# Designs tried in a protein design run: peptides against a protein of PDB entry 6EJA. Part 192

Target 1, 276 residues: chain A of PDB entry 6EJA
Amino acid sequence: VEYMPANPVRIAFVLVVHGRASRQLQRMFKAIYHKDHFYYIHVDKRSNYLHRQVLQVSRQYSNVRVTPWRMATIWGGASLLSTYLQSMRDLLEMTDWPWDFFINLSAADYPIRTNDQLVAFLSRYRDMNFLKSHGRDNARFIRKQGLDRLFLECDAHMWRLGDRRIPEGIAVDGGSDWFLLNRRFVEYVTFSTDDLVTKMKQFYSYTLLPAESFFHTVLENSPHCDTMVDNNLRITNWNRKLGCKCQYKHIVDWCGCSPNDFKPQDFHRFQQTARP

## One batch from the design tools (peptide; made by RFdiffusion4, then SolubleMPNN)

Design b2_p29_4_s4 (from b2_p29_4, 16 letters changed)
Fold by OpenDDE base, seed 4:
Structure b2_p29_4_s4 (fold): chain B 276 residues (1-276), chain A 29 residues (1-29)
Amino acid sequence: as target 1 above (276 residues)
Amino acid sequence: TFHGDGEMELSEEQREERERLRRELEELE
């Protein structure tokens, strides 16, 4: 039995969803739903059917809201970061939602703990931020991620425009695009006008899969750097046998990999997986 | 996650658009 904290943290779950995966979304939502948490859902501008479905859910629960704005995003697109940043701002402006942690979710990644375990853990470490690093050579990571390349999202395509330099004095890091961020750091990212945040927002506006690196880089170079934990507390469904394929070259001028979507049969793994 | 620069197969239209966007961005910067 996990210890129940006296002041349990409340989580703002942000779901960025698209396509027709209504059933899968419903399953995931039901699995993570709790009355004490908050759920803010962005539906891709092009996914009207899904949007209608999500709206129906949001009307049934007072702690579920749908973004009034909708972006058309692509895999690897810079607009994904914009989506997160805007959702963060929205959530900070929702004074009636006293959340303590920001957690993003998709059907391809799931928390590795039960709600009680997660809440207990985060309540114990409420001042920490959880970002998983790549664990490889950083220079190689930069090259492979194309961080030294300039990209522009336009017309549902990530155009590689040329080379660029990483700002001097910045330690670039990254890894998973799934993160657990405390409210304080989210406030910093959202409202800080310091040179770091300003430059990084600009830099990552032209970056591939910016969510895999933006928050890592900002955190590690910020006054909040000591709050970083190299763990995102997630299970990612990867099929190692298949290896990485250039799946999205048709919409991104770069080759990348995406995790597999979770299936219902995968959910049993969540409770059985120990935290690293 | 990404795994490299590899060979990119772009249509002529895509190449032209990329070049256009590159020039426009350079003018803005």
Scores: peptide ipSAE 0.031, ipTM 0.647, DockQ to the pose 0.461
Fold by OpenDDE base, seed 5:
Order: C-alpha cells, then structure tokens, then sequence
Structure b2_p29_4_s4 (fold): chain B 276 residues (1-276), chain A 29 residues (1-29)
C-alpha cells in the first residue's frame, strides 16, 4: 500500500484517439479513470463514430471533456504537436479543473504504475518534468529524426522539402513522445513570449514527429531546465516479430515505425516491467 | 520510433516553398 500524500497531485490526462476502436478505448479509459483526475479527449476529425462514443462518455462524467475542436492528424504530422499545445491552453483556461500534471496517453503507450503509485510519486516530485531521452548519440538522433530536414504537413502528407539548420544556441534533445509535465512548465510553454518558445514553436511546425523532441528541447533550453527527469514512467509496446517495415512511407517522406497498440494480452507485461 | 533517410525529388513548387521556409528559419536564427 502506497502512502497517500496530504496534498495529492491531480492529473490532466490528454487522450488523442482515432479510428473505430471504441471498445479498446473504453477498456483503456476504465483502466485509467479516477474521480480525482481530469480527462481531455481529442478525437480525430475523421473519426465521427468514435467521437460520438466519446461524447457519450463525457456526458456521464464531470471530469471528462472532449475537445470542441478536432484536427485531422496523421502519423508523424506536425499537427499532433498543435493538438497538444491547444489542449494545454484549453486546460489552463479551465479554472474549474485544478490539475497539477499534464500526461498524454494513447493505445500505444500505457502507464507502468498504478494510480496510487503514480500520484504518490508525482506528489513527491511535483516540481519536476518527466521526459525520456533517446539515450544515444545526439547527432545521430538528429539525423535519424530528420530534425535537420524541413517537413510540411499538407493534404494529409508530410512533405520533405529539404535541409534546414538547427537554430543557433539551441541544444536539441528528444526521445519518447509520452511525457509528464507539471502545470508550471505547461504554463511556460503556453504563454511565454521569449525567444526560445517562439522559435521552437515555429521550428517544430515543420518537424516530423515533433512531440518526440519539442518539449525536451524547450525544457532543456529554458529556465526550467533543472526540472527535467529522464524518465516518462511509460511502457511502450513494440512487437519485434513484425519488425520495422517503413509502413508509413505513403504518408511521410521519411522511413519510420510507430509503436504497436496495446492489446489486452499485453497487460501482464506492465507488472513485470514496472520499476521503482 | 524508428526513422531512416529517404530520397525525394522536388517539384518547382516545392523548391520555392523550401526556399521560403529556409528564409523564415534564417530570420528566426
């Protein structure tokens, strides 16, 4: 049994969902739902059936809301970052939702800790931000991520337009696109008008898989840099048997693979991989 | 995620846009 802190943190979970996997979403939601947290769900503009299902859920719970705006997102698209940024703004404007942490979720990644463990942990480290870095050579990361390349999202495609330079004085970093950010940092990202935030928002508007690097880069170059923890407290499901076959080449002018969706059969792995 | 290099031939329109974007990036640097 985990010790419950006197002032437990409250979490805003942001779910970005698409397709027709209503049952899967329902299972995930049930697994992560708690009355003390908040759930803000974005449904892809093209997923009308799923949107209707999610709306039904949101009407049943006061701490569940659906974005009134909807983006048509693609794998690797810059619009995903826009989705997160807009959701952050929305959540900051919701004065009736006093959340302390921002956590993004999808079927591709699942928390490795129980709610009680997560709350206890975050309550102890409420001033920290949790971003998992790639853990390899940074130059190689930049090359492999295509951070030195220009991408334009247009007509449901990520067009590679050519080369670009990393802004001077910026130390680029990245890794997982799953993060746990405290409200203070989210406020900074949302409302700061300093050169760092302004430049990075512009830079990452033309970036492939921007969520894997934007928050890392902004945080590490910001006055909040000392709050970074190189851990996102997530488990990623990769089916190694399938391998990476560059399956999204038709959408993105770059070769890449995304994590597989979690299946009910994978849940047993969460307990095995959980670390203090 | 896993990523790799790719090749692409650009149209004239894409080249123009590339140059525009490059200029914008330079202005931010």
Amino acid sequence: as target 1 above (276 residues)
Amino acid sequence: TFHGDGEMELSEEQREERERLRRELEELE
Scores: peptide ipSAE 0.050, ipTM 0.700, DockQ to the pose 0.263
Fold by OpenDDE base, seed 2:
Structure b2_p29_4_s4 (fold): chain B 276 residues (1-276), chain A 29 residues (1-29)
Amino acid sequence: as target 1 above (276 residues)
Amino acid sequence: TFHGDGEMELSEEQREERERLRRELEELE
């Protein structure tokens, strides 16, 4: 018998999608959809076909919305963070969507628990934020991530412009770009005018793949630092055979790798008890 | 995730563009 919380949390799922993989998105959506949660979908500005498909889905479900604004995003681009931040603001302004947690999803990363388990868990720990750290030497992480380098997103490319210093007094951290953030922390990130949030937004606007580090760094240096849990409750699909290769130099002046999209056979890893 | 800058092979055009952008950014600072 699974414990059902008296006041179950409601989740705002934010999906940032691009390309033409409408069928894959549809499968993923069906796998993660629940009537009690909310889904806010950003479609890349260049993905018009996908946008049309997503709009059709949004018209069928009252708890699914599509961003009225669309950004052109690239892998590793600073614009991804902008997308999340704007989505957070939008979601906070949606008074008719009383969500408790913000969760970003892609086809490459799924929650490791069923919906019921996830809701139960988050309901118990509703005051916590879940961010997975790299778990390695921090100095090495900084170097490998290029956090001490200045990047500029322009013309669908991340240009490395030079070196920079990490702001004094800031403990930089990062790891996974998949996170579970409670509403209170999202409010802080969105509306705080303190020096930390202001400086970090500026700093990470010139950062390579900022979503892997921004929220970690802000949280750990904020008054909310005690709410951090070093776990994002995710299953990331990495192809063991391929490994990490320097395959993104055509769009980023740095070497990196990204997780692989889940295949249909992988969807069994996340199960819903209630489906549309 | 990233693992370093590796060997950077940019065309002359790309290098020029990078330098242009760098200068423009410096002017804004």
Scores: peptide ipSAE 0.041, ipTM 0.687, DockQ to the pose 0.498; fails the geometry check
Fold by OpenDDE base, seed 3:
Structure b2_p29_4_s4 (fold): chain B 276 residues (1-276), chain A 29 residues (1-29)
Amino acid sequence: as target 1 above (276 residues)
Amino acid sequence: TFHGDGEMELSEEQREERERLRRELEELE
């Protein structure tokens, strides 16, 4: 018998989208849409066609909104974290949207559970935060991610400026850029003025793929560290053969991997996959 | 995510631009 929560959690889904794949987005949206959840969509500043399409969708559903601000983001750019942080602030200021969890979505990740399963699970563990760690040597992770390097996002390029040190006393962690964060932790990240949050926001403003590490690092070093669950309840599709050929040298002064984009036909496959 | 050690060799142009940006950043700090 599946757990049926008496007070089911409500989820704020944040979608960061770009390009012209409006039909694909529409299909994905329909697959994840539920009347009890909230959907906050950021469309890349350069994707005007997609923006128009998303606006049309937002007008049809009261629980769908589009960010009034739009950023131009690049692969691996620090601005992606800024997008999430600003979205978090916006969502906290939306008093008419009583969400309990923050979940980011992209074309690279898909939930492995049905809505009912996800809600049931999160309702049972509403005080927890779900971030998947890399599960490898941390020193190697730092090197691979370039966390010991200083990057600057400028003119649609991530410039490697030199070496940097990890702040003293900070245990760096990371892995998946797919996270499920409870409202309390989002409030902490958004409004805390403690040394940890302040330093980490500064540190990660010069970081590659900051969403893969920022929330992990902040959480594990925060007073909320005991709420961490090493599981993001998602499946990611990484293919090193196809995605790890330094194809982004023109954008980033680092060799990275890109995940495979999911297609609508893949949804059934992902839902049947075992949880990581 | 990144593979290997992630580091790549920069071209001369990239190195020059890196140094320029580094100097500019130092002036702001």
Scores: peptide ipSAE 0.033, ipTM 0.677, DockQ to the pose 0.612

Design b2_p29_5_s1 (from b2_p29_5, 13 letters changed)
Fold by OpenDDE base, seed 4:
Parts: C-alpha cells; sequence; structure tokens
Structure b2_p29_5_s1 (fold): chain B 276 residues (1-276), chain A 29 residues (1-29)
C-alpha cells in the first residue's frame, strides 16, 4: 500500500501494562505516538509506581488517557478480556475521540511497518477486522486451549472447576490475542444484546486466555463474519513458530498449548505481582 | 457430546484481497 488516503483512519491504541515496565512503555510510546491517534492505557491495580508515571504522560498529551478504573489481572486470566471490553465501552463513550480502529498493544509488541503504512492499509480496509487464527484444526485448538473446560479467576489464580460444553452452533476459532478491530465491530461487541454476544461474554468469563479466542469466535459467528481477515499485522507474532507451550501451573490449573510459540519471557510480561 | 464445527462461509473477494495484501506486507519485512 503506497497511497495517501483522503480520509485516514484514526487508531485507538489500548495498552495494558503492569509492573515496572516504564522504560519499555516509554520506548513503545515514543515509537507509536502520533497526534492523530488515541492512546488509552490501563495500568494494573497493583502497579502504583507505573500508574503515576503513566499519569504524568497522559497529562502531557490530550490524546492520551488512563483508565480511571484499574483491574488486578493475571496471565491467562479472564479479567484481561474484561479489561478490553470495558476499555472498548469507554472508548465508544468518548465522543471527543473519533477513532476508527481498536488496536491492543503490550510494551513489547509493535504493529507492522510505519505509521503511514499502517494507516494507509487500514484506511483501505477500514471495514475489515484483523484477527490471526491458530492455523490448526479447531478440535486440537479447543482441547489445548481448554475451551471445553470451566475456569474461575480467583485469588490471582485460574482455577479449573470442571468440564463444559461449547454452545451448540458456535464455530470456535482463535489464535493471537493481538488484533485490529474496526469501530463497527467494537460497537457490536459492546452494545449488542443478541444471543451470540450475550452467550459468548458469559462463556468467556470462565475461559482461560479468553482474548485469544473471544473476538475470533464472536466475529465469525456474527453478522459481521464477512469482515474477518486472518492476519493481525504483527511482525512479532507472525515470525513466531507455531508450537505447544504449557501455561504456568502456579498461575493456572492447566497445561494446555498456546497456538503461538511464546517464550517464557513473553508470559512474564503479563504476570502480576501478588495482591497485597 | 463431541464438538461439531459448523460449516464456514466462503470468503468474499474483499476478504481475499485483504489477506493477500496483508501477507504481501508481511513478506516485505
Amino acid sequence: as target 1 above (276 residues)
Amino acid sequence: PDYIEPPKFPLTPEQKEAIAESEALLKEE
């Protein structure tokens, strides 16, 4: 894509940060900041030092805001999805932020290419949603992700409670938890009261690593299914080998496989300190 | 009791185009 769009898309970047990753966050922020985009940052409830630092940044830029609410999340926890969903609602209610795309980022993850190239591409495909699938058979994905198992996030741990059935008629999909979603789909996910959205929100509230599958599954079973693009435009994820990685047992009661070849350090960035 | 995956809808021309172009972008990196 090598054209300048007449109506360039504006991006809402949602950053979920924790710990003391101030330096990494600063580097990422400098790399992705643009005056025409928006940045909504959630800092883990337990990361007060980082929160103070992020607040300082937000005060310097009108297009940077910090969530007034803060959750204590754990790696693989259902609360991560809650964080995204609440941030989506917040962003939709911000009438002064006319964003077109929702993009989630971590301190160690960058979108592909330059801002101009990204904007040009998304402007061309502004009606599409970009989610990368696991590229395997769904049956294996379900088993390894534990989608047929019931989990409960409690006391900074994901407890496996038992087995469950996937709702009838639902085509399950998933893969990367990094995605690019257009505003229209975000509106649908946020405000729709149809059976699909309601059921999936309930289902994934008891799901391990819900962000890796929720949006994929909702999209593919929704009236917006024809907007699915099997690519999340993430270099870091694209270059990673597909592999089986067990989750940390001390955090979750599961040894399932991630559809992506994540290194231990990749999980550490999502691990939270113990709650006081 | 076993999960039965429902059939998927065929991709639209726009989806195919977006996939192809996105892959091309990634390939250039």
Scores: peptide ipSAE 0.506, ipTM 0.876, DockQ to the pose 0.016
Fold by OpenDDE base, seed 2:
Structure b2_p29_5_s1 (fold): chain B 276 residues (1-276), chain A 29 residues (1-29)
Amino acid sequence: as target 1 above (276 residues)
Amino acid sequence: PDYIEPPKFPLTPEQKEAIAESEALLKEE
């Protein structure tokens, strides 16, 4: 449904980037940039060249900022969740950026449809949170994601320390680590001191690929559970068989199954009304 | 002890509508 909302939502795009692919990032930025939205970019601590390039971009646009802090992250690392959480806090403290939705992106990620369609849709459902679930058996998901295993991120490696138990009374869920979260829920995750948020932050600090499950699990067990929409407005092949992959075993002491195995064909360019 | 998943609450009408519309939006391409 496309319409002209009276009070269109504004989006905070959070980009977590690494490496030296500045040209790729520039292409993505041009594809997703709009003057009415906000862009907060985290560059890996080890990616100094890319950081310099991104800083140049941020100086040219008032609605583009770079995190003053930088983390060293690895594939599957728990530090990715920390990056998102800190970014959320920063964004909430930016009173001059009145954003309504949090959307995370990678250098290879593109939102679908046009800006007008996305804004119209989110404006209609501004009280909802959009997270795509894996759609499989949760027990299998837990096992294959290693949620019942304890991991430690250290020296650019995810070390498997042993087994652990899922907290009692918690309904675990997960799937895509690409999501759209409304400001209200982000505020809850950031500032709540209840047992759920506190325990889950602790639990997921020792979790492999935490972003694929943390926000799902927190949302579904929170007072905001009735705001979850099982769709992240991303094009993914969820019908493909989930298989174990060990291609990153040199980084992680685990061979798991991730539903977030995106391919280039899974992404479409985001059409903008106003582009640089 | 093994993990026991608590039962999930039923979806609200608004959730169902949002899911339906989001799926329709994705299918337009």
Scores: peptide ipSAE 0.497, ipTM 0.874, DockQ to the pose 0.017; fails the geometry check
Fold by OpenDDE base, seed 5:
Structure b2_p29_5_s1 (fold): chain B 276 residues (1-276), chain A 29 residues (1-29)
Amino acid sequence: as target 1 above (276 residues)
Amino acid sequence: PDYIEPPKFPLTPEQKEAIAESEALLKEE
C-alpha cells in the first residue's frame, strides 16, 4: 500500500525475550526501532544478564520500557499467555503511550516491509485485527494442539492431566502466535467481564501453546468477530514439533513422556505459578 | 469429548479487502 495516512497509527511492540543473545536482540531492536512507536520488553526472570542489557537500552530511549515484573516461562507454557495479557493491561494503563496496535515480536521475527509501509497499511485498516489461522481442518487442529487435553504448568513442565471438553458453542481457531491487535480489541480482552473472555481465560490457563489459539478464539466468538483478518503480515515457521521426539520433550508432557503420570484428581496438590 | 463446529458468518467487504491487500503485500517480498 502506497498511502500517506493523515493520522498514522502508533504501535506498541511487545518483546518477550530470554537467554543470553543480547547482541541478536540489539540488532533486532535497531531494525524495528522508531521514535513514533513504543517498545515494552519482558525479560525472563532467569535471564539476569539479558535483563541488565535491556535495562541499559531502556534508559537511552523514552519510548522503551521494561516490565517491572518478570515471569519464569517455558516453551509452550500457559505463562506466556499470562505475560501477554499482563503486558496488555500495563500498556492500557500507560496513558502517556497512545498506541493503536499491539504487536508481539521475538528476536527472530520481524514485521514485513518497511515501517512506512506497515504504518500505512495498519492506518488504512486500523479497525481490523490480524491473526493468521492454521488453514487446516479444525478437528485436526484441535487434536494436534491438544486443545481437548488439560495441561498444567508446574515445575518448569507442562503436565498432561487428562481430557477436557471444549465449551459448547465456541468456534475454536488458531495458528500463528504472532499477531497484530488493535487497541479496542486489547481493551476488550483485558477488561471485559463477559462469559466468553472469562471462560476462555480460564480454559487457556490450562492449555498448551495458548498464544497460538487464545486470541483467535476469543476474537471469532466476540462482538468484534467481524474485524478478524486472516493474515499476520509475517512469514512464520509453522513447523513446531510437539511430543517425545521434539526438542522440548523434556518440558512438555504431550506424548506421555513424563516419568510420572498425574491424574485430574491430583490437580489440587499442585501450586500454580502462572497468573490466571 | 466431541466438538461441534458452529456456523460461520460470511466475511465483510472490509475483511476481504484487508485480506487481499495483506496477501499482495506479502507477495511483494
Scores: peptide ipSAE 0.498, ipTM 0.865, DockQ to the pose 0.015
Fold by OpenDDE base, seed 1:
Parts: C-alpha cells; sequence; structure tokens
Structure b2_p29_5_s1 (fold): chain B 276 residues (1-276), chain A 29 residues (1-29)
C-alpha cells in the first residue's frame, strides 16, 4: 500500500536500550528518525554512560525524550513489561505529542521498508493493532514460553517458583514482542479497570518474556479483539540463524530464543525521508 | 490439566484485508 494519506499517522517510537553501545544506537537513531514522529527512550538504570549520551541527543531534538525514571531490566524480565506500560502512560500524558501509534524498536526487528510506506499503511489501517502470533499450537507455545510457570524477578534474576494455572476463559496468545499498537488500545491497556486488564497485569507480572504475550492476550480477550492484525510489519534479520540457546541461564531459570541484531548494513531496509 | 483454548470469532473483512496487504508488503521486501 503506497498512497499519500490526507491525515498521516504520527508514531511514538519507544526504545528500551542498555549497555555502552552508543555508536550503534546513534546509527540506529539516524536510520529511524523523522521529524513527524516521536521518540521516547528508556535507558537501563545501570547504563549511566549510555544515559548521558541519550540525554545529549534528546536535547538536540524536540521530538526526542528520555524517561525520567529508569528501571533495571534483564533479559526475559517482567520489568520489561512494566517499562512499556509506564512508557505508554507517560506518552498518553504528553498532550504536546499527538501520536497515533505506539511502536517499540530494537536492533533485531525493524519496521518494513520506508517511512512513507509504513505511514501510508498505518494511515489506512489506523484503527487496527498489529501483533504477530507464533502461528503454532497454543499448548506448545504455553509450554515453551513457560506461561504455565510462575516466575519472580529479584536481584537481576528471573526465579522459577513453580507451576500455575492460566485463568479460565482466557484465550492465551503470543509471539513477537515487537508490535504496533494504536492509541485507543494503549489507552485501554493503560486506564481500563476491567477484570481482564487487572488480572492480566497481575498474571504477567510473574511471567517470563511478558511482552511476547501480554498485549496479544489482552487484545484478543478485550472488546477491541476485532482490531487485531496478525502481523507486526517487521523485518526479521535472516542473515544469520536465530539464537535459541540457553545463553542467559545465569539470569533466567529458563531457555528462550532471541532474534538476530541488525548490522549497519541492514539499515537500508528502512529508509527515512528526513534524517537528523 | 491441559489448557483448553476458548473459541475464536471469525475475522472481519477489514482484518483479512489488512493481513493480506501486510503480507504482500513483506513479500516485496
Amino acid sequence: as target 1 above (276 residues)
Amino acid sequence: PDYIEPPKFPLTPEQKEAIAESEALLKEE
């Protein structure tokens, strides 16, 4: 879909970053930056050097902000969901940023093609939410994701405590933790006090890799279920094999998969009309 | 006890269209 929308959507890009790879972040930022969108960046509490660098960037661009709060997040940690939820709340409270879509970004999963194509597509389907499901047997997914297990994030570690039951009547789903959510659904997730949102927030606070399943599950069981599109409009880096090894056993009592990181050479897949 | 998935409602025409178009975009990459 390529057309010139009369009322183009504006996107709030949320970046959750850590480490000391400021050069890589700078390259990524330049590749995804556009003056018509908004960028909200969370830097891990432990990454002080990176935080200083990101703050410097944010001072140069009016549409770039850094979270005033910082969490210590770990791979697979429940705190990642908290980070997204708090970021969503913050973004909804920013009245000077009229964004239409929430999009989380990483160096491993980039949006499709160009900004113009992305905006055109989302403008056509502005009432939809884009989450990619695993596309396999749900029972197997539950087992592999450990959704039937109880986890506790403590001391930079995800502790497996035991078994748990999935709430009755809930259609569990999940897949990619990279999604495109419209403002209306974000408002629902942030401010709704219904049983679904309340129960799921509690349930996923003890979940491994919660972002891979929380928004899918909430959406599919909500009054907004008819807005789900089973595609996250992402380009997965297939230049190398995806990693599904237990490389993070030192911080998580589970084995999970991680996507490949994009290299600078991969940035050509997402072209911007305007860059810093 | 095994997980029993609740029944799903059929996709709307708009959902189907969005899925089809999104898949087409992916294939063009």
Scores: peptide ipSAE 0.502, ipTM 0.873, DockQ to the pose 0.017; fails the geometry check

Design b2_p29_5_s2 (from b2_p29_5, 14 letters changed)
Fold by OpenDDE base, seed 3:
Structure b2_p29_5_s2 (fold): chain B 276 residues (1-276), chain A 29 residues (1-29)
Amino acid sequence: as target 1 above (276 residues)
Amino acid sequence: SDYTPFPKYPLTEEQKKAIAESEELLKEE
């Protein structure tokens, strides 16, 4: 349902980018840009060319900023969660950016429908958090994700150190690493000193693909559990023919799956009224 | 340790509405 909300939500889009795909990033940016939203971009420490390109974009738009810090991230690395958490803290400290929702984006996944439809929907459910669960056997999910294994990110590699136990009393969940989180929950994750947040931050600092499970688990075990909506409002390009294989064994001591990037022609599905 | 997923039921009315509406949005794609 599309309508014009009286108090439309404003979105902080967080992009974690790497490599030399400047043109692809520019295309995606044009597809998702709107003057009423905010864009916070982290460029991999090793991607200097891309960093220069992104800085040029940020200088052209007042609602686009680049992280002053840069991490060397790898596929499946725990550092990705650190990047999101630090970005959340930064965004909360930006008093001149009154955002209501945190949304992460990449070329592999983007919000469905138009900006107006997305804003209308989120404005109606501004107190909810949108995370897509795996929808499978949870025990199998834990095993496949390696949540009962201890990992260490070092030297651009995720090292499997051994077995570990899931913390007692914690109901683990997960699924898509693309989510929509409201500001209140982001504040909780960022500043809470309760046992749940503290333990989960430590637990997931040694976790493979932590973004696929951390926020799900924290939310469902938190006082905010009643805000969980099992849908991330995304179109994900999953090629079933590829399946899951150990294609990244050279950087991770585990087998995982990753969605495919969208082609440029797919971005027209997310229409913006104020494009660059 | 608990390996059971978080119980999603009972859901609040707001959660139910959000889920239903979000599913409808996806079906229209």
Scores: peptide ipSAE 0.513, ipTM 0.820, DockQ to the pose 0.017; fails the geometry check
Fold by OpenDDE base, seed 1:
Structure b2_p29_5_s2 (fold): chain B 276 residues (1-276), chain A 29 residues (1-29)
Amino acid sequence: as target 1 above (276 residues)
Amino acid sequence: SDYTPFPKYPLTEEQKKAIAESEELLKEE
């Protein structure tokens, strides 16, 4: 059911980008841009050309900002979670940006439908958090994700150091690292000093692909657990055969799989009513 | 060790509604 909300939610879109694909980023940005939302972009510390391009865009739009800090991020690196957490803190401190939801985006996982439909839906369920679980055997997930392994990010590499135990009493979950989190939960994750948040932040500092599990696990074990919705409202591009290869073995002492990137023609799946 | 996937506890009505409606949105695409 679609309706016009009286108080429509405003979204903080967080983009973590790297490389030299400025044209691709521009296409994606145009596809998702709306004057009523906010865009916070982190550019990899090593991607100076892209950083210059993104800065140029940010100067043209008042609701687009670039992180003043930059991290060197790698695929599967724990630094990705750090990037999200710091971005969340920054966004919470931006008093001039009254956002209601935190949404991360990539070229491989796009929000469903139009902006109006997304806003209507989120406005109806503004107290919920949307994370997609793996939907498989949890023990297998733990093993596959290497959650029972200790990793250290150093020199643009994820080093596998050894085995570790998952904290007792914690219901581990995970799946997609693309999520929609409401401001209240983001505040909790950012500022809470309870044992759960503290221990999980530490635990996931040594975790491979932490964003695929951290927010799931924290939410499900927190007082906010009743706000979990097992759907991230994303469309994954499965147009091509998906094969799992160790294409990033040179970066990570582990093997993983990534979904297909969206093509420019796929950007029309998320339409904006107001574009630049 | 065996860990329990979500949900560990029964879903609220609001959660159920959100899930159902979100699935509907996906189907219409």
Scores: peptide ipSAE 0.513, ipTM 0.824, DockQ to the pose 0.017; fails the geometry check
Fold by OpenDDE base, seed 4:
Structure b2_p29_5_s2 (fold): chain B 276 residues (1-276), chain A 29 residues (1-29)
Amino acid sequence: as target 1 above (276 residues)
Amino acid sequence: SDYTPFPKYPLTEEQKKAIAESEELLKEE
């Protein structure tokens, strides 16, 4: 059921991009662009050509900005969560961008069928947060995700350092790393000084694939737990409907995403290039 | 050391509606 919202939500789309597929990114951007939304783009520190291209786009549109800081990120690395968190802070500090929802986008999955439908839906549920859980055995999820393992991101690799314990009293959850978060929850994650947020930020700074679990876990254990909606509103046929083709690999470099075991000879690398 | 993927608290009516409506919206494709 669709309706015209009296106060339509405005969305901050966050794109974390890497590589050299500028044309593909351009096509994706054109497909999702709307004048009423905002676009905040992080370009990997190593992708200078892409950065130049994205800067050109940002200069053409007032509602498109590029992060002034750039991280060398790997998909699945702890730095990805850092990128999201810093982006959230930046977006909250942009007083001239009155966004209501934070949405991260991939080239493979798009939210809902059309912009109008997305806006209408989110306008009805503007107080909700949309995260898709794995829907399987949680113990298996923890093991598979390596949440009980300590990782260190260094030199574009995730190094497994050993075992760790999940904080007591925390109900761990996770699933898709694509989500829709309302401004209020983003504010909570960004500025809260409670034990939950503080401990989880620390915990997930040494976590593999942190974006697949951090926001789920924080939300479900927070005072905002009653806003959780177990659906991230992603559809796979979006590209067909829009008449465009997007490949995830053009946006995110998956190289080096597999965890490696720590070796004594690698210790010197951690001192130089650790990016938790 | 019991970790559950389910919310700590019962779902509110608004959550239930949002879930139901979101599922229906996605099924229409």
Scores: peptide ipSAE 0.515, ipTM 0.814, DockQ to the pose 0.015; fails the geometry check
Fold by OpenDDE base, seed 5:
Structure b2_p29_5_s2 (fold): chain B 276 residues (1-276), chain A 29 residues (1-29)
Amino acid sequence: as target 1 above (276 residues)
Amino acid sequence: SDYTPFPKYPLTEEQKKAIAESEELLKEE
């Protein structure tokens, strides 16, 4: 049952875009744009033309901003999580943008229903966090995701360095990398100094496809675990298209496609540190 | 490897309602 909320939630939409999909982005933006929401767009560091186009759009709308920083992201890269985390920090520091929910989007991933329906629903459940789990055997998920493997993002490639242990006492979960997170939980993830958040940020900085598991795992092991809702309210399942495939062997050492594997001892030769 | 499945805890009434209503929204789409 729909109703008009007295205190409607405001949404911060975060878009991570790259390549030449300017037309698709424009269509998606027009479809999701609303004056009461906020839009924060990250453009890949290598996509300069797209960046110029997005900047042009941001100048036309007061509630649209582009990240002043730009990362070079790759498919399955740990840098995607860093992008989300930094975006969350930025959004929390924007005192002039009183958003209540964080929602990430892609050109092929739209929220279900109309804006009014979405706002009404989220306003009713403003204390909840919406993440879709894999819905299968957890051990199988861990194995297929390579969570028990150590990866390093370097030179636009995810290098497999070897095996690793999942931290003891942590219940790992995951599924869709498209989610709806309330401000309270985003604050926790961004500013908490507890062992869980600190340890998971470090763990997932060496993880393949970290966004599919990080927020699930942190939430379910946190004091906010009772806010978990196993649904991400999306029309399409974008993750089905981004399955682990050998087509990406040029950027990821996984799924039997490892053109250049490093030994565990090689890890100590790298000076890269874990990203928050 | 250390595989730790997430234990199934009792859901709160609010969680149950949110799940049910969200599923209904998806069906209507």
Scores: peptide ipSAE 0.510, ipTM 0.817, DockQ to the pose 0.015; fails the geometry check

